Peptides against a protein of PDB entry 4QMF. Designs and how they scored, part 122

Target 1, 175 residues: chain A of PDB entry 4QMF
Amino acid sequence: ESSFMTLFPKYRESYLKTIWNDVTRALDKHNIACVLDLVEGSMTVKTTRKTYDPAIILKARDLIKLLARSVPFPQAVKILQDDMACDVIKIGNFVTNKERFVKRRQRLVGPNGNTLKALELLTKCYILVQGNTVSAMGPFKGLKEVRRVVEDCMKNIHPIYHIKELMIKRELAKR

## One batch from the design tools (peptide; made by RFdiffusion4, then SolubleMPNN)

Design b2_p24_3_s1 (from b2_p24_3, 9 letters changed)
Fold by OpenDDE base, seed 5:
Structure b2_p24_3_s1 (fold): chain B 175 residues (1-175), chain A 24 residues (1-24)
Amino acid sequence: as target 1 above (175 residues)
Amino acid sequence: EEEEEKFLEEVLKILEKELKEEEE
């Protein structure tokens, strides 16, 4: 039997309580058991004797990881699909200055979230910028691109340069 | 896809303006 546990911040508790029945139902289809511990502030997933696909536990692990990082359930649950991957990019350690950190993080989102939307379109990923992490879901190739853009942004390379590059690549791929 | 392309071009224009403002 395999199990994985993740902690979640207190501000996620109310939301997680509201969707936990849906989490349970989604995982039950794969005979994965799950537990929400409100005292510890943790989510646990584990295989059972009825678990057929042993690899699904890793996806269940990723599900609770994404939920802990503020990804909403309707999006996070897609991780259980075979063709869906995810990445959680830690951005909090690139810059020591808080103001600089906030500024660079905001560049990922951009005005009205348009920078982020552009990145999502170009990489075919879902992207969520929250706190000290960026969560992404999508094809593996797209996730690699997202990580590069995010890390470079935290290193003071503006996303616009990557957007231009990705647009050019997209045009070339259509030919 | 044409709508997406128009959106992307618009985003580039907006970001270019922002960059100029940040550098000044």
Scores: peptide ipSAE 0.617, ipTM 0.931, DockQ to the pose 0.775
Fold by OpenDDE base, seed 3:
Structure b2_p24_3_s1 (fold): chain B 175 residues (1-175), chain A 24 residues (1-24)
Amino acid sequence: as target 1 above (175 residues)
Amino acid sequence: EEEEEKFLEEVLKILEKELKEEEE
């Protein structure tokens, strides 16, 4: 028997309550049990005697991790697909100055979210910037690129340089 | 695909302008 638990912030409680039946239904297809504890503020997933694929519990773990980090359910549930991977990038430790942190984090999003959208297109990933983390979902190659861009951005390398590089690579791949 | 390319090019233009403004 395998079990994983993640804590979620209070501001996610209302949303998690509204979608928990959908979470349960999605995990039931794989015979994974789940529990939402509103007192503790936690989500738990666990294998059952009927769990066939032992690896699915790891995906279930990732699901609740993504949900805790504000990824919407319709997107987060895609993690249960075999070809889908995720990464949760901690960005809060790169800069101690709050204003500098906010500025660099905002560069990932850009005006009207266009920088983020560009990165999503170029990496074929879903990307969500929230709080002290960036959540990404997609192919492993794309996730590696996302992590590089995110970490470099927090190290004061503007995403534009990576976007240019990715655009060049994309163009070269079409030849 | 062409629309995506146009979008990306426009994003680059916007970001280049912003980057110049930050350096100023």
Scores: peptide ipSAE 0.597, ipTM 0.926, DockQ to the pose 0.788
Fold by OpenDDE base, seed 2:
Structure b2_p24_3_s1 (fold): chain B 175 residues (1-175), chain A 24 residues (1-24)
Amino acid sequence: as target 1 above (175 residues)
Amino acid sequence: EEEEEKFLEEVLKILEKELKEEEE
């Protein structure tokens, strides 16, 4: 039997409590057991003797990882789908200066969230910028692009350059 | 798709303006 555990920040506790029954129900369909430990501040997923697909435990791992990083349940639960992948990109280590960090992180979102929306459209991913992480869900190719844009942004390469590149690639793909 | 393209073009224009302002 396989198990995975992830810690979650305290501010996420209330939300996780509210949706945990939904998490349980979603995982029960795959005979994956789950535990929310409010004392430790952890989520655990486990295979059972009834688990048919052993690969689903990895998706369950991803589910709790996404939930820990503030991805809403209705979006995070999509990770259980076969065609859905995810990535949690750590952005907190690129810049030590808080103001510079905030500025660069804000560039990912952009005015009115339009930069983020553009990136989501171009990569066909869901993207959530929260705290010291960017969570993304979508096809593997899109996720690779998201990671590149996010990391480069934290390295002071403005997302506009990647957006331009992705737009060009999209146009070329239509031909 | 046309609406998405228009949106992307608009975003690009906005970001270009912002980038110029940051470089000044």
Scores: peptide ipSAE 0.592, ipTM 0.925, DockQ to the pose 0.786
Fold by OpenDDE base, seed 4:
Parts: sequence; C-alpha cells; structure tokens
Structure b2_p24_3_s1 (fold): chain B 175 residues (1-175), chain A 24 residues (1-24)
Amino acid sequence: as target 1 above (175 residues)
Amino acid sequence: EEEEEKFLEEVLKILEKELKEEEE
C-alpha cells in the first residue's frame, strides 16, 4: 500500500471543501482513497486493495499537489490521464529582493496575461503562476520548455527570447 | 492557426516595445 500527503495553505481551504466530492469521485474510478484533513490542512491519497494500476497513485499524488497550488479542479483532474504530465516549479528562491522577484514573476504573465498565453500556446501546456510556484500541465517536452523559460525568467532572461525561439522552432517543424 | 500566429506576432511587438522602453 502506498500513500502520499500534501499540505495546502489556509486560503485554499474553502475551495477544496467545495470540490472535494468531485475529487473523491474522480479517484474512486481508480480505486484510490482520499482524505481532506481541515485541521491539519492536508490532502492524502492512498491505494486500496482494489487499486488495479499501482502507477495511478503517482498521478493522484500529482493531483493533490496541483490542487494545493491553486490549480482549478477541472484542469487539475486531467493529470489522471495517461498522456498528461505536470510540474510544480518553485520560483521563490531565485531572488532575495522582493521587488525584483515580483517584477520577474510579472514578466511571466506579461501585459494582460499575453506572455503567459503565448507560452501556453507554444508549449501546449497549461501554466499557472501563483505565489512562489509555477504549476504546469502538458506533454513532457512542453513541460521541459516551460521549466527552462520560468527559471531563466527568474534569472533575468526575459521570456521574449524564449518566445522567439519557440516560434522559430514551430515554423521549422511545419516544413 | 492563422489567428494564433497573429496573436503571437502581436505579443512579440508588445514585448519588443517594452524592452526598448526599459533600455532607454
């Protein structure tokens, strides 16, 4: 038997309570048990004797990890699909200066969220910038690119350079 | 796809303008 637990911030509690029945139903299809502990502020997923695919517990782990990082349930639940992967990129430790951190994080989003949308299109990923993390979901190749762009952005390399590179790669792939 | 390409080109223009303004 395998189990995984993740903590969630207090501000996420209300939302998690509202969607937990949906989480339970989604995991029940795979015979994965789950628990929402409001006192500890944790989510737990566990295999059962009826769990057929042992690997699904890792996806369940990823589901609760994504939910803890403010990914909406309708998006997060897609992680249970075989072709879907995710990454949670910690960005809070790249810069000590708070103002510099906020500025670089904002560059990932850009004016009207257009930079983020461009990155999502080019990588075929879902990307959520929240707090000290960036959550991404999509194909493994796309996730690798997202991590590179995000980390480089926090290292003061503007996303525009990666967007240009990805656009060139896209054009070359059409030939 | 054409709409996506137009969007991406517009984003590049906006970001290029912002970079120039930061360098000045």
Scores: peptide ipSAE 0.620, ipTM 0.931, DockQ to the pose 0.769

Design b2_p24_3_s2 (from b2_p24_3, 10 letters changed)
Fold by OpenDDE base, seed 3:
Structure b2_p24_3_s2 (fold): chain B 175 residues (1-175), chain A 24 residues (1-24)
Amino acid sequence: as target 1 above (175 residues)
Amino acid sequence: DEEEEKFLEEVLKELEKELEEEKK
């Protein structure tokens, strides 16, 4: 039997309570058990005797990881699909100065979230910037691109340069 | 597709403007 647990911040508690029945139902389809512990502030997933696919527990692990990082359930649950991968990029340790951190993180989002939307379109990924992490879901190739852009942004390389590059690549692919 | 292209071009223009302001 395999079990995975993740902690979640207090501000996620209310939301997680509201969607936990949906989480349970989604995981039940794969015979994965789950527990929401509001005292500890944790989510746990575990295999059961009826779990058929041994790999699904890893996806369940990813599900609760995504939920803990503020990814909405309708998006996070897609991780259970075979063709869907995810990445949780820690960005909090690239810069020690808080103001600089906030500024660089904001560049990932951009005005009205347009930078993020552009990145999502170009990489075919879902991307969520929250706190000290960036969560992404999509094809492996796209995820690699997202990680590059995110990390470079935290290293003071503006996302615009990557967006231009991705747009050029996209245009070339159409020819 | 065409709408996406227009969006991306607009984003670039907006970001170029923002980047220029940051350099000041």
Scores: peptide ipSAE 0.631, ipTM 0.939, DockQ to the pose 0.790
Fold by OpenDDE base, seed 4:
Structure b2_p24_3_s2 (fold): chain B 175 residues (1-175), chain A 24 residues (1-24)
Amino acid sequence: as target 1 above (175 residues)
Amino acid sequence: DEEEEKFLEEVLKELEKELEEEKK
């Protein structure tokens, strides 16, 4: 039997308490047990003797990872689907200057969130920029593209260049 | 679809303007 644990920040506690019954119900369908530890500030998932698919525990691991990084439950729970993958991209260590970090992180979102929406459309991914991480969910190919754009943005390559490239690729794929 | 394409083109125009402003 396998288990995975993820710590979550204190500011996430109230929300997690609110949705934990829904988490439990979703995982029960797969005979995965889960525990919310408010003292430690952790979430745990584990297989049981009734777990049929041994691979589902990895998706459960990803679920609690996403929840810890502020992904809403209705979106995060989609990770349990076979065709859905995810990535949590750490962005906090690319730049030492806080103002530069904030500026580059904001470029991922853009005016009115339009840059982020464009990236989501082009990669067919869900993308959430929160704190020192970017969480993404979608097809594996799309996730690879998201990681490239995000990391390059933190390296001072504006997302517009990747958006142009992705638009060209999309157009070529239609032919 | 056409709506998405129009949106993407609009975003590009907005971002191009932003880049030009940053260069000033």
Scores: peptide ipSAE 0.629, ipTM 0.938, DockQ to the pose 0.768
Fold by OpenDDE base, seed 5:
Structure b2_p24_3_s2 (fold): chain B 175 residues (1-175), chain A 24 residues (1-24)
Amino acid sequence: as target 1 above (175 residues)
Amino acid sequence: DEEEEKFLEEVLKELEKELEEEKK
């Protein structure tokens, strides 16, 4: 039997409580057991004797990881699909200056969230910027692109340059 | 998608303006 546990911040507790029945139901389809520990502030997933696909536990691990990083359940649960991958990109260690960090992180989102939306469209990924992490879900190729853009942004390369590049690539791919 | 293309073009315009402002 395999198990994975992740901690979640206190501010996620109320939300996780509201959706935990849905989490349980989704995982039950795969005979994966799950536990929400409100005292410790943790989520646990584990295989059971009835678990048929051993690989699904890794996706369950990713599910609770995404939930801990503020990804909403309707989106996070898609990770259980075979063709869906995810990445959690740590951005908090690229810049020591807090103000600079905030500025660069904000560039990922952009005015009215349009930069982020553009990136989502171009990479065919879901992207959530939260705290010191960026969570992304989508095809593997798209995830690689997201990571590059995110990391470069934290290294002071504005996302606009990547957006232009991705747009050009998109046009070329149509031919 | 035509609507997506229009959106992306508008985003580029917005970001170009922001870059110009940041450089000032």
Scores: peptide ipSAE 0.628, ipTM 0.939, DockQ to the pose 0.773
Fold by OpenDDE base, seed 2:
Structure b2_p24_3_s2 (fold): chain B 175 residues (1-175), chain A 24 residues (1-24)
Amino acid sequence: as target 1 above (175 residues)
Amino acid sequence: DEEEEKFLEEVLKELEKELEEEKK
């Protein structure tokens, strides 16, 4: 049997408590067991003797990872689908200056969230910017692009340059 | 599809303006 555990921040506890029955039910369909430990502040997933697909435990691992990073359950649970991948991009270490960090992180979101929406459209990914991480869900190709844009943004390369590039690529693909 | 393209173009215009403003 395989087991994976992730810690979650205290501010996430209330939400996780509210959705944990849904998590349990979703994982039960795959005979994956799960535990929410409020004392430790952790989520655990583990295979059982009835687990049919051994690969599903890795998706369950990703599920709790996403939930820990504030991805809502209705979106995070999609990771259990075969065609869905995810990435959690750590952005907190690129810049030591807090103000600069906030500024660069805000560029990923943009005015009215439009930059983020544009990136989501162009990469066919779901993207959530929260705290010191960016969570993304989608196809591997899209995820690779998201990571590049996110990391470059934290390195002071404005997302607009990548958006332009992605738009050009999109147009070329239509031909 | 056309609506998405229009949206993307508008986003580009908006970001271009912001970029110019940041350059001061």
Scores: peptide ipSAE 0.628, ipTM 0.939, DockQ to the pose 0.834

Design b2_p24_3_s3 (from b2_p24_3, 12 letters changed)
Fold by OpenDDE base, seed 5:
Structure b2_p24_3_s3 (fold): chain B 175 residues (1-175), chain A 24 residues (1-24)
Amino acid sequence: as target 1 above (175 residues)
Amino acid sequence: SKKEEEFLKEVLKQLEEELKKEEE
């Protein structure tokens, strides 16, 4: 039997409690067991003797990872689908200056969240910027693009340049 | 879609304006 555990920050506790029955139900369909430990602040997923698909445990691992990073359940649960992948990009280590970090992180979101929305559209991904991480869900090709844009942004390359490039590529692909 | 294209164009305009402000 295989198991995976993920810690979550205290501020997620209330939300996780409210959706945990839904998590359990979703995983039960695959005969994956799960535990929410409020004392430790952890989520655990585990295979059972009835687990048919051994690969689903890895998706369950990703599910709790996404939930720990503030991804809402209705979105995070999509990771259990065969065609859905995810990536958690650490952004907190690119710059040491806090103000610079905040500024660059904000560039990923942009005015009214439009930069992020544009990136989501162009990459066909879901993207959430939270704390020191960016969580993304979608096709592998899109995820690769998201990681590039995010990391470059933290390296002081403004997302606008990537958006322009992606728009051009999109237009070319329509032909 | 047409709506998506219009949105993207608008975003570019907004970002260009913001970029100019940051460079000032």
Scores: peptide ipSAE 0.637, ipTM 0.938, DockQ to the pose 0.771
Fold by OpenDDE base, seed 4:
Structure b2_p24_3_s3 (fold): chain B 175 residues (1-175), chain A 24 residues (1-24)
Amino acid sequence: as target 1 above (175 residues)
Amino acid sequence: SKKEEEFLKEVLKQLEEELKKEEE
């Protein structure tokens, strides 16, 4: 039997309470047990004797990880699909200056969120910038691209350069 | 799609303008 636990911030508690029945139902389909501990502020997923697919526990782990990082349930639950992967990119450790951090993080979002939307479109990923993390869901190739763009952005490489590159690649891929 | 392509072009334009402002 395997078990995974993740902590979540206090501000996420109310939301998690409201959707936990949905989480339980989604995981029950795979015979994965789950627990929301409001005192500790944690979510736990665990295999049971009825769990058939041993790999599903890893997806359940990813589910609670995504939920802890403010990904909405209707999006996060898609991680249970076979073809869906995710990545949680920690961005808080690239720069020490708070103002610089905020500026670089904002570049990922861009004016009216258009930079983020463009990245989502080009990588075929869902991307959420929240706090000190960027959560992404999508195909592995797309996730790799997202991580590159995000990390480079935090290293002061503007996303526009990657967007241009991705657009060129997209055009070249058209037959 | 055509709509997506137009969106991407507009985003590039916006970002180029922003980048230009930062470099000035």
Scores: peptide ipSAE 0.638, ipTM 0.938, DockQ to the pose 0.780
Fold by OpenDDE base, seed 3:
Order: C-alpha cells, then structure tokens, then sequence
Structure b2_p24_3_s3 (fold): chain B 175 residues (1-175), chain A 24 residues (1-24)
C-alpha cells in the first residue's frame, strides 16, 4: 500500500495540531489514513484496504504538502476535489543575494497584497507566497500562468507586465 | 464583474506608480 510523508517547519506545529482532526475527517471520507508526528515534525498519509480510488492518495500527498507550506486547511482541502490541481514553486534558488531575493518576492505580493490578488483573479488560482516557495491551487491552465509569472518575477521581470497581458487576454475572451 | 474590473484597473495604477518609484 502507498504511503507519503512530508516534513513541516516547527512554526507550523501549533496550527497543524489544531486542524488535524479536520484533516483526518476529510481523508476518512476517502479511506485514507493519516498521522501527525510531532516528534519528527512530519505528516503521513497512506492507503488502506478500503481505499477505492488509487489516485486519491496522490491528492492526499498534495494536501499535506500544501499544509506544510502554510496553506490554510479550508483552502488546502480543496485539493481533494477532482478538478483542483496544485503547484509548489521553489523560488529560493533563483538568486543568491538575500536582499535581491526579498525584493523580488515582495514584488510578487505587491502593496497590500494587491499584486497577488490580481494574479489570483486573472488566473482563477489561489496563490500563497511563503518563505522559499509559492503554493498555488487551481486549474492547470491557471497554474501554468502562475508558474510563469512567479519564475519571471524571480528573474527580475516585474509582475505588472504579466498582469497587463492577462488583462488583455481576459478582455478578448469577453468578445 | 464590474467590481473586479475596477479592482484590476486600480491595481495597475498602483503598480505603475510603484514601478516609477523604484526607477527613481
């Protein structure tokens, strides 16, 4: 039977403890077992003899991956839906200079988070920028666009250019 | 929606201003 484990940072422990019963309940609907190991700092999901859909374990894997990267449970649990996909984009390796990294990451968020909100709206995705990763959830087409914007941002291409492009595409789609 | 369009337009204006500020 299939099993997947992910580590989570210490600062995430308190939150994960509070929502773990909800995680368990959500996965129980699919006959997937889960374990929160506070000593190791890990989450594990595994199939059982009653697991019917073999693909659901991969979604469970994605669930704990998203939770480990600070995605709130009410959003992360949506990954269990058939039409929902996710992507975890590593952004920490694009630039070595810390100040440059922080600056470019901040551009992705923008003032009051408005850049990110605009991107979410235009791509129909949920996007969370945290630490060295960007987590996204949504349709595959939208996720592809998000990855492009995020990576380009870390390569010093300001998100505004992509936002303009996406707005134009949206306008054309209305006609 | 109209509200979303207004939001997007406002964000663009804000970003243009921020970009200009970074160039200074």
Amino acid sequence: as target 1 above (175 residues)
Amino acid sequence: SKKEEEFLKEVLKQLEEELKKEEE
Scores: peptide ipSAE 0.637, ipTM 0.937, DockQ to the pose 0.759
Fold by OpenDDE base, seed 2:
Structure b2_p24_3_s3 (fold): chain B 175 residues (1-175), chain A 24 residues (1-24)
Amino acid sequence: as target 1 above (175 residues)
Amino acid sequence: SKKEEEFLKEVLKQLEEELKKEEE
C-alpha cells in the first residue's frame, strides 16, 4: 500500500474538520482511504486493495498538500482531475527581512489583487498566496510560468515584467 | 476575450504607476 501524510497548521483545523466528509467522499470514489488526525495535525491518504488507478494516490497526496496550504476544498479537489496539476512554491526563504518579504509577497497580489488575477489569466492557473507559500493549480506550462514569476518576485523582479512578457506571448500566439 | 484584454491593459497601467511610485 502507498500512503502519504501532510501536516497542517493549527489554524487550518477548523476548516479541515468541516470539509473532511467531502474529502472522504471524493477520495472514496477512487477507493482511496484518508484520515484526519487532529491530535497530530495531519492528513493521510492511502491506497486500498480496491484502488484501481495507482496514480490517483499521487493526486490524493497533492490534494492534502493543497488543503494544508489553505486552498479551499472546492478548488483543491480539482487536483483529482487528470488534466490538473499543482505546485506549492515556498517563498519564505528568499528574504530574511520581514518587511521586504511582505513587500515582495504583496507585489504578487498587487492592487486589489489584480496582479494575481492577471497572472491567473495569463497562465490559466489558480493561484493562492498564503503565508510562506504560493499554491498554484493548472496546466504544467502555466505552473512553470507561475513558479518563475513567483520566485523572481521574491528575488526582487517585479511581476509586471513577466506580465508584459506573458501578454506579448499571448498576442503572438493568437497571430 | 476583449474584457480580459482590457483588464490586462488596465493592470499594466496600474502596475506601471505603482512601479514609478516605488522608484521615486
Scores: peptide ipSAE 0.638, ipTM 0.938, DockQ to the pose 0.783

Design b2_p24_3_s4 (from b2_p24_3, 10 letters changed)
Fold by OpenDDE base, seed 4:
Structure b2_p24_3_s4 (fold): chain B 175 residues (1-175), chain A 24 residues (1-24)
Amino acid sequence: as target 1 above (175 residues)
Amino acid sequence: SEEEEKFLEEVLKQLEEELEEEKK
């Protein structure tokens, strides 16, 4: 049997309480047990004797990880699909200066969120910038691209350069 | 789609303008 636990911030508690029945139902389909501990502020997923697919526990792990990082349940639950992958990119350790951090993080979002929307479109990923993490969901290729853009952005490489590159690649891929 | 292409071009234009302003 396998078990995974993740902590979540206090501000996420109210939301998690409201959707936990949905989480339970989604995981029950795979015979994965789950627990929301409001005292500790944790979520746990665990295989049971009835769990058939041993790999599903890893997806369940990813589910609670995404939920802890403010990804809405209707989006996060898609991680249970076979073709869906995710990545949680820690961005808080690239710069020590708070103002610089905020500025670079904001570049990922851009005016009216358009930079982020463009990245989502070009990578075919869902991307959420929240706090010190960027959560992404999508195909593996797209996720690799997202991580590159995000990390480079935090290293002071503006996303526009990657957007241009991705647009060129997209155009070249058209037959 | 055509709509997506127009959106991407618009975003690129916006970002290029912003980048140009930062370089000045």
Scores: peptide ipSAE 0.623, ipTM 0.937, DockQ to the pose 0.760
Fold by OpenDDE base, seed 2:
Structure b2_p24_3_s4 (fold): chain B 175 residues (1-175), chain A 24 residues (1-24)
Amino acid sequence: as target 1 above (175 residues)
Amino acid sequence: SEEEEKFLEEVLKQLEEELEEEKK
C-alpha cells in the first residue's frame, strides 16, 4: 500500500474538520482512504486493495498538501482531475528581512489583488498566496510560469515584467 | 476576451504607476 501524510498548522484544524467528510467522499470515489489526525495535526491518504488507478494516490497526496496550505476544498479537490496539476512554492526563504518579505509577497497580490488575478488569467492557473507559500493549480505550462514569476518576485523582480512578457506571448499566440 | 484584455491593460497601467512611484 502507498500512503502519504501531510502536517497542517493548528489554525487550519477547524476548517479541515468541517470539510473532511467531503474529502472522504471525494477520495472514496477512487477507493483512497484518508485520515484526519487532529492530535498530530496531520492528514493521511492511502491506497486500498480496491484502488483501481494507482496514480490517483499521488493526486490525493497533492490534495492534502493543498489543503494544508489553506487552499479551499472546492478548489483543491479539482486536483483529482486528470488535467489538473499543482505546485506549492516556498517563498519564505528568499529574504530574511520581514518587511522586505512582506513587501515582495504583496507585489504578487498587487492592488486589489489585481496582479494575482492577472497572473491567474495569463497562466490559466489558480493561485493562492498564503503565509510562506504560494499554491498554484493548473496546467503544467502555467505552473512553470507561476513559479518563475513568484520566485523572481521574491528575488526582487517585479511581477509586472513577467506580466508584460506573458501578455506579449499571449498576443503572439493569437496571431 | 475583450474584457480580460481591458483588465490586463488596466493592471499594467496600475503597476507601471506603482513602479514609477517606487523609483522616486
Scores: peptide ipSAE 0.623, ipTM 0.938, DockQ to the pose 0.784
Fold by OpenDDE base, seed 5:
Structure b2_p24_3_s4 (fold): chain B 175 residues (1-175), chain A 24 residues (1-24)
Amino acid sequence: as target 1 above (175 residues)
Amino acid sequence: SEEEEKFLEEVLKQLEEELEEEKK
């Protein structure tokens, strides 16, 4: 039997409690057991003797990872689908200056969240910027693009340049 | 879609304006 555990920050506790029955139900369909430990602040997923698909445990691992990073359940649960992948990009280590970090992180979001929305559209991904991480869900090609844009942004390359490039590529692909 | 295209164009305009302001 295989198991995976993920810690979550205290501020997620209330939300996780409210959706945990839904998590359990979703995982039960695959005969994956799960535990929410409020004392430790952890989520655990585990295979059972009835687990048919051994690969689903890895998706379950990703599910709790996403939930720990503030991804809402209705979105996070999509990771259990065969065609859905995810990536958690650490952004907190690119710059030491806090103000610079905040500024660059904000560039990923942009005015009214439009930069992020544009990136989501162009990459066909879901993207969430939270704390020191960016969580993304979608096709592998899209995820690769997201990581590039995010990391470059933290390296002081404005997302606008990538957006322009992606728009051009999109137009070319329509032909 | 046409709506998506319009949105993207608007975003580019907004970002270009912001970038110009940051360079000042």
Scores: peptide ipSAE 0.624, ipTM 0.938, DockQ to the pose 0.782
Fold by OpenDDE base, seed 1:
Structure b2_p24_3_s4 (fold): chain B 175 residues (1-175), chain A 24 residues (1-24)
Amino acid sequence: as target 1 above (175 residues)
Amino acid sequence: SEEEEKFLEEVLKQLEEELEEEKK
């Protein structure tokens, strides 16, 4: 039997309590057990004797990881689908200066969130910028692109350069 | 799709303006 645990920040507790019945129901369909520990501040997923697909536990692991990083349940639960992958990109360690960090993180979002929306469209991914992480969900190819843009942004390469590149690639792919 | 293309073009314009302002 396999088990995975993820810690979550205190500010997520109220939300997680609210949606935990939905989490349980979604995982029950795959015969995966789950536990919310409010004292420790953790989520746990476990295989059972009735778990049919052994690989589903890895998706369950990803589910709680996404939930811990503020991804809403209706979006996070899509990770249980076979065609969906995810990535949690840590961005907090690229810059030591807090002001510089905030500025570069804001560039990922852009005016009215338009930079982020453009990236989502071009990569066919869902992207959430929250705290010291960027969570992304989508196809593997798109996820690789997202990670490159995000990390480069934190290294002071403005997202516009990647957006231009992605737009050109998109145009070339049209027939 | 046409709406998406227009959106992307507008975003690109906005970002170009932002980048120019940062360089000043």
Scores: peptide ipSAE 0.624, ipTM 0.938, DockQ to the pose 0.830

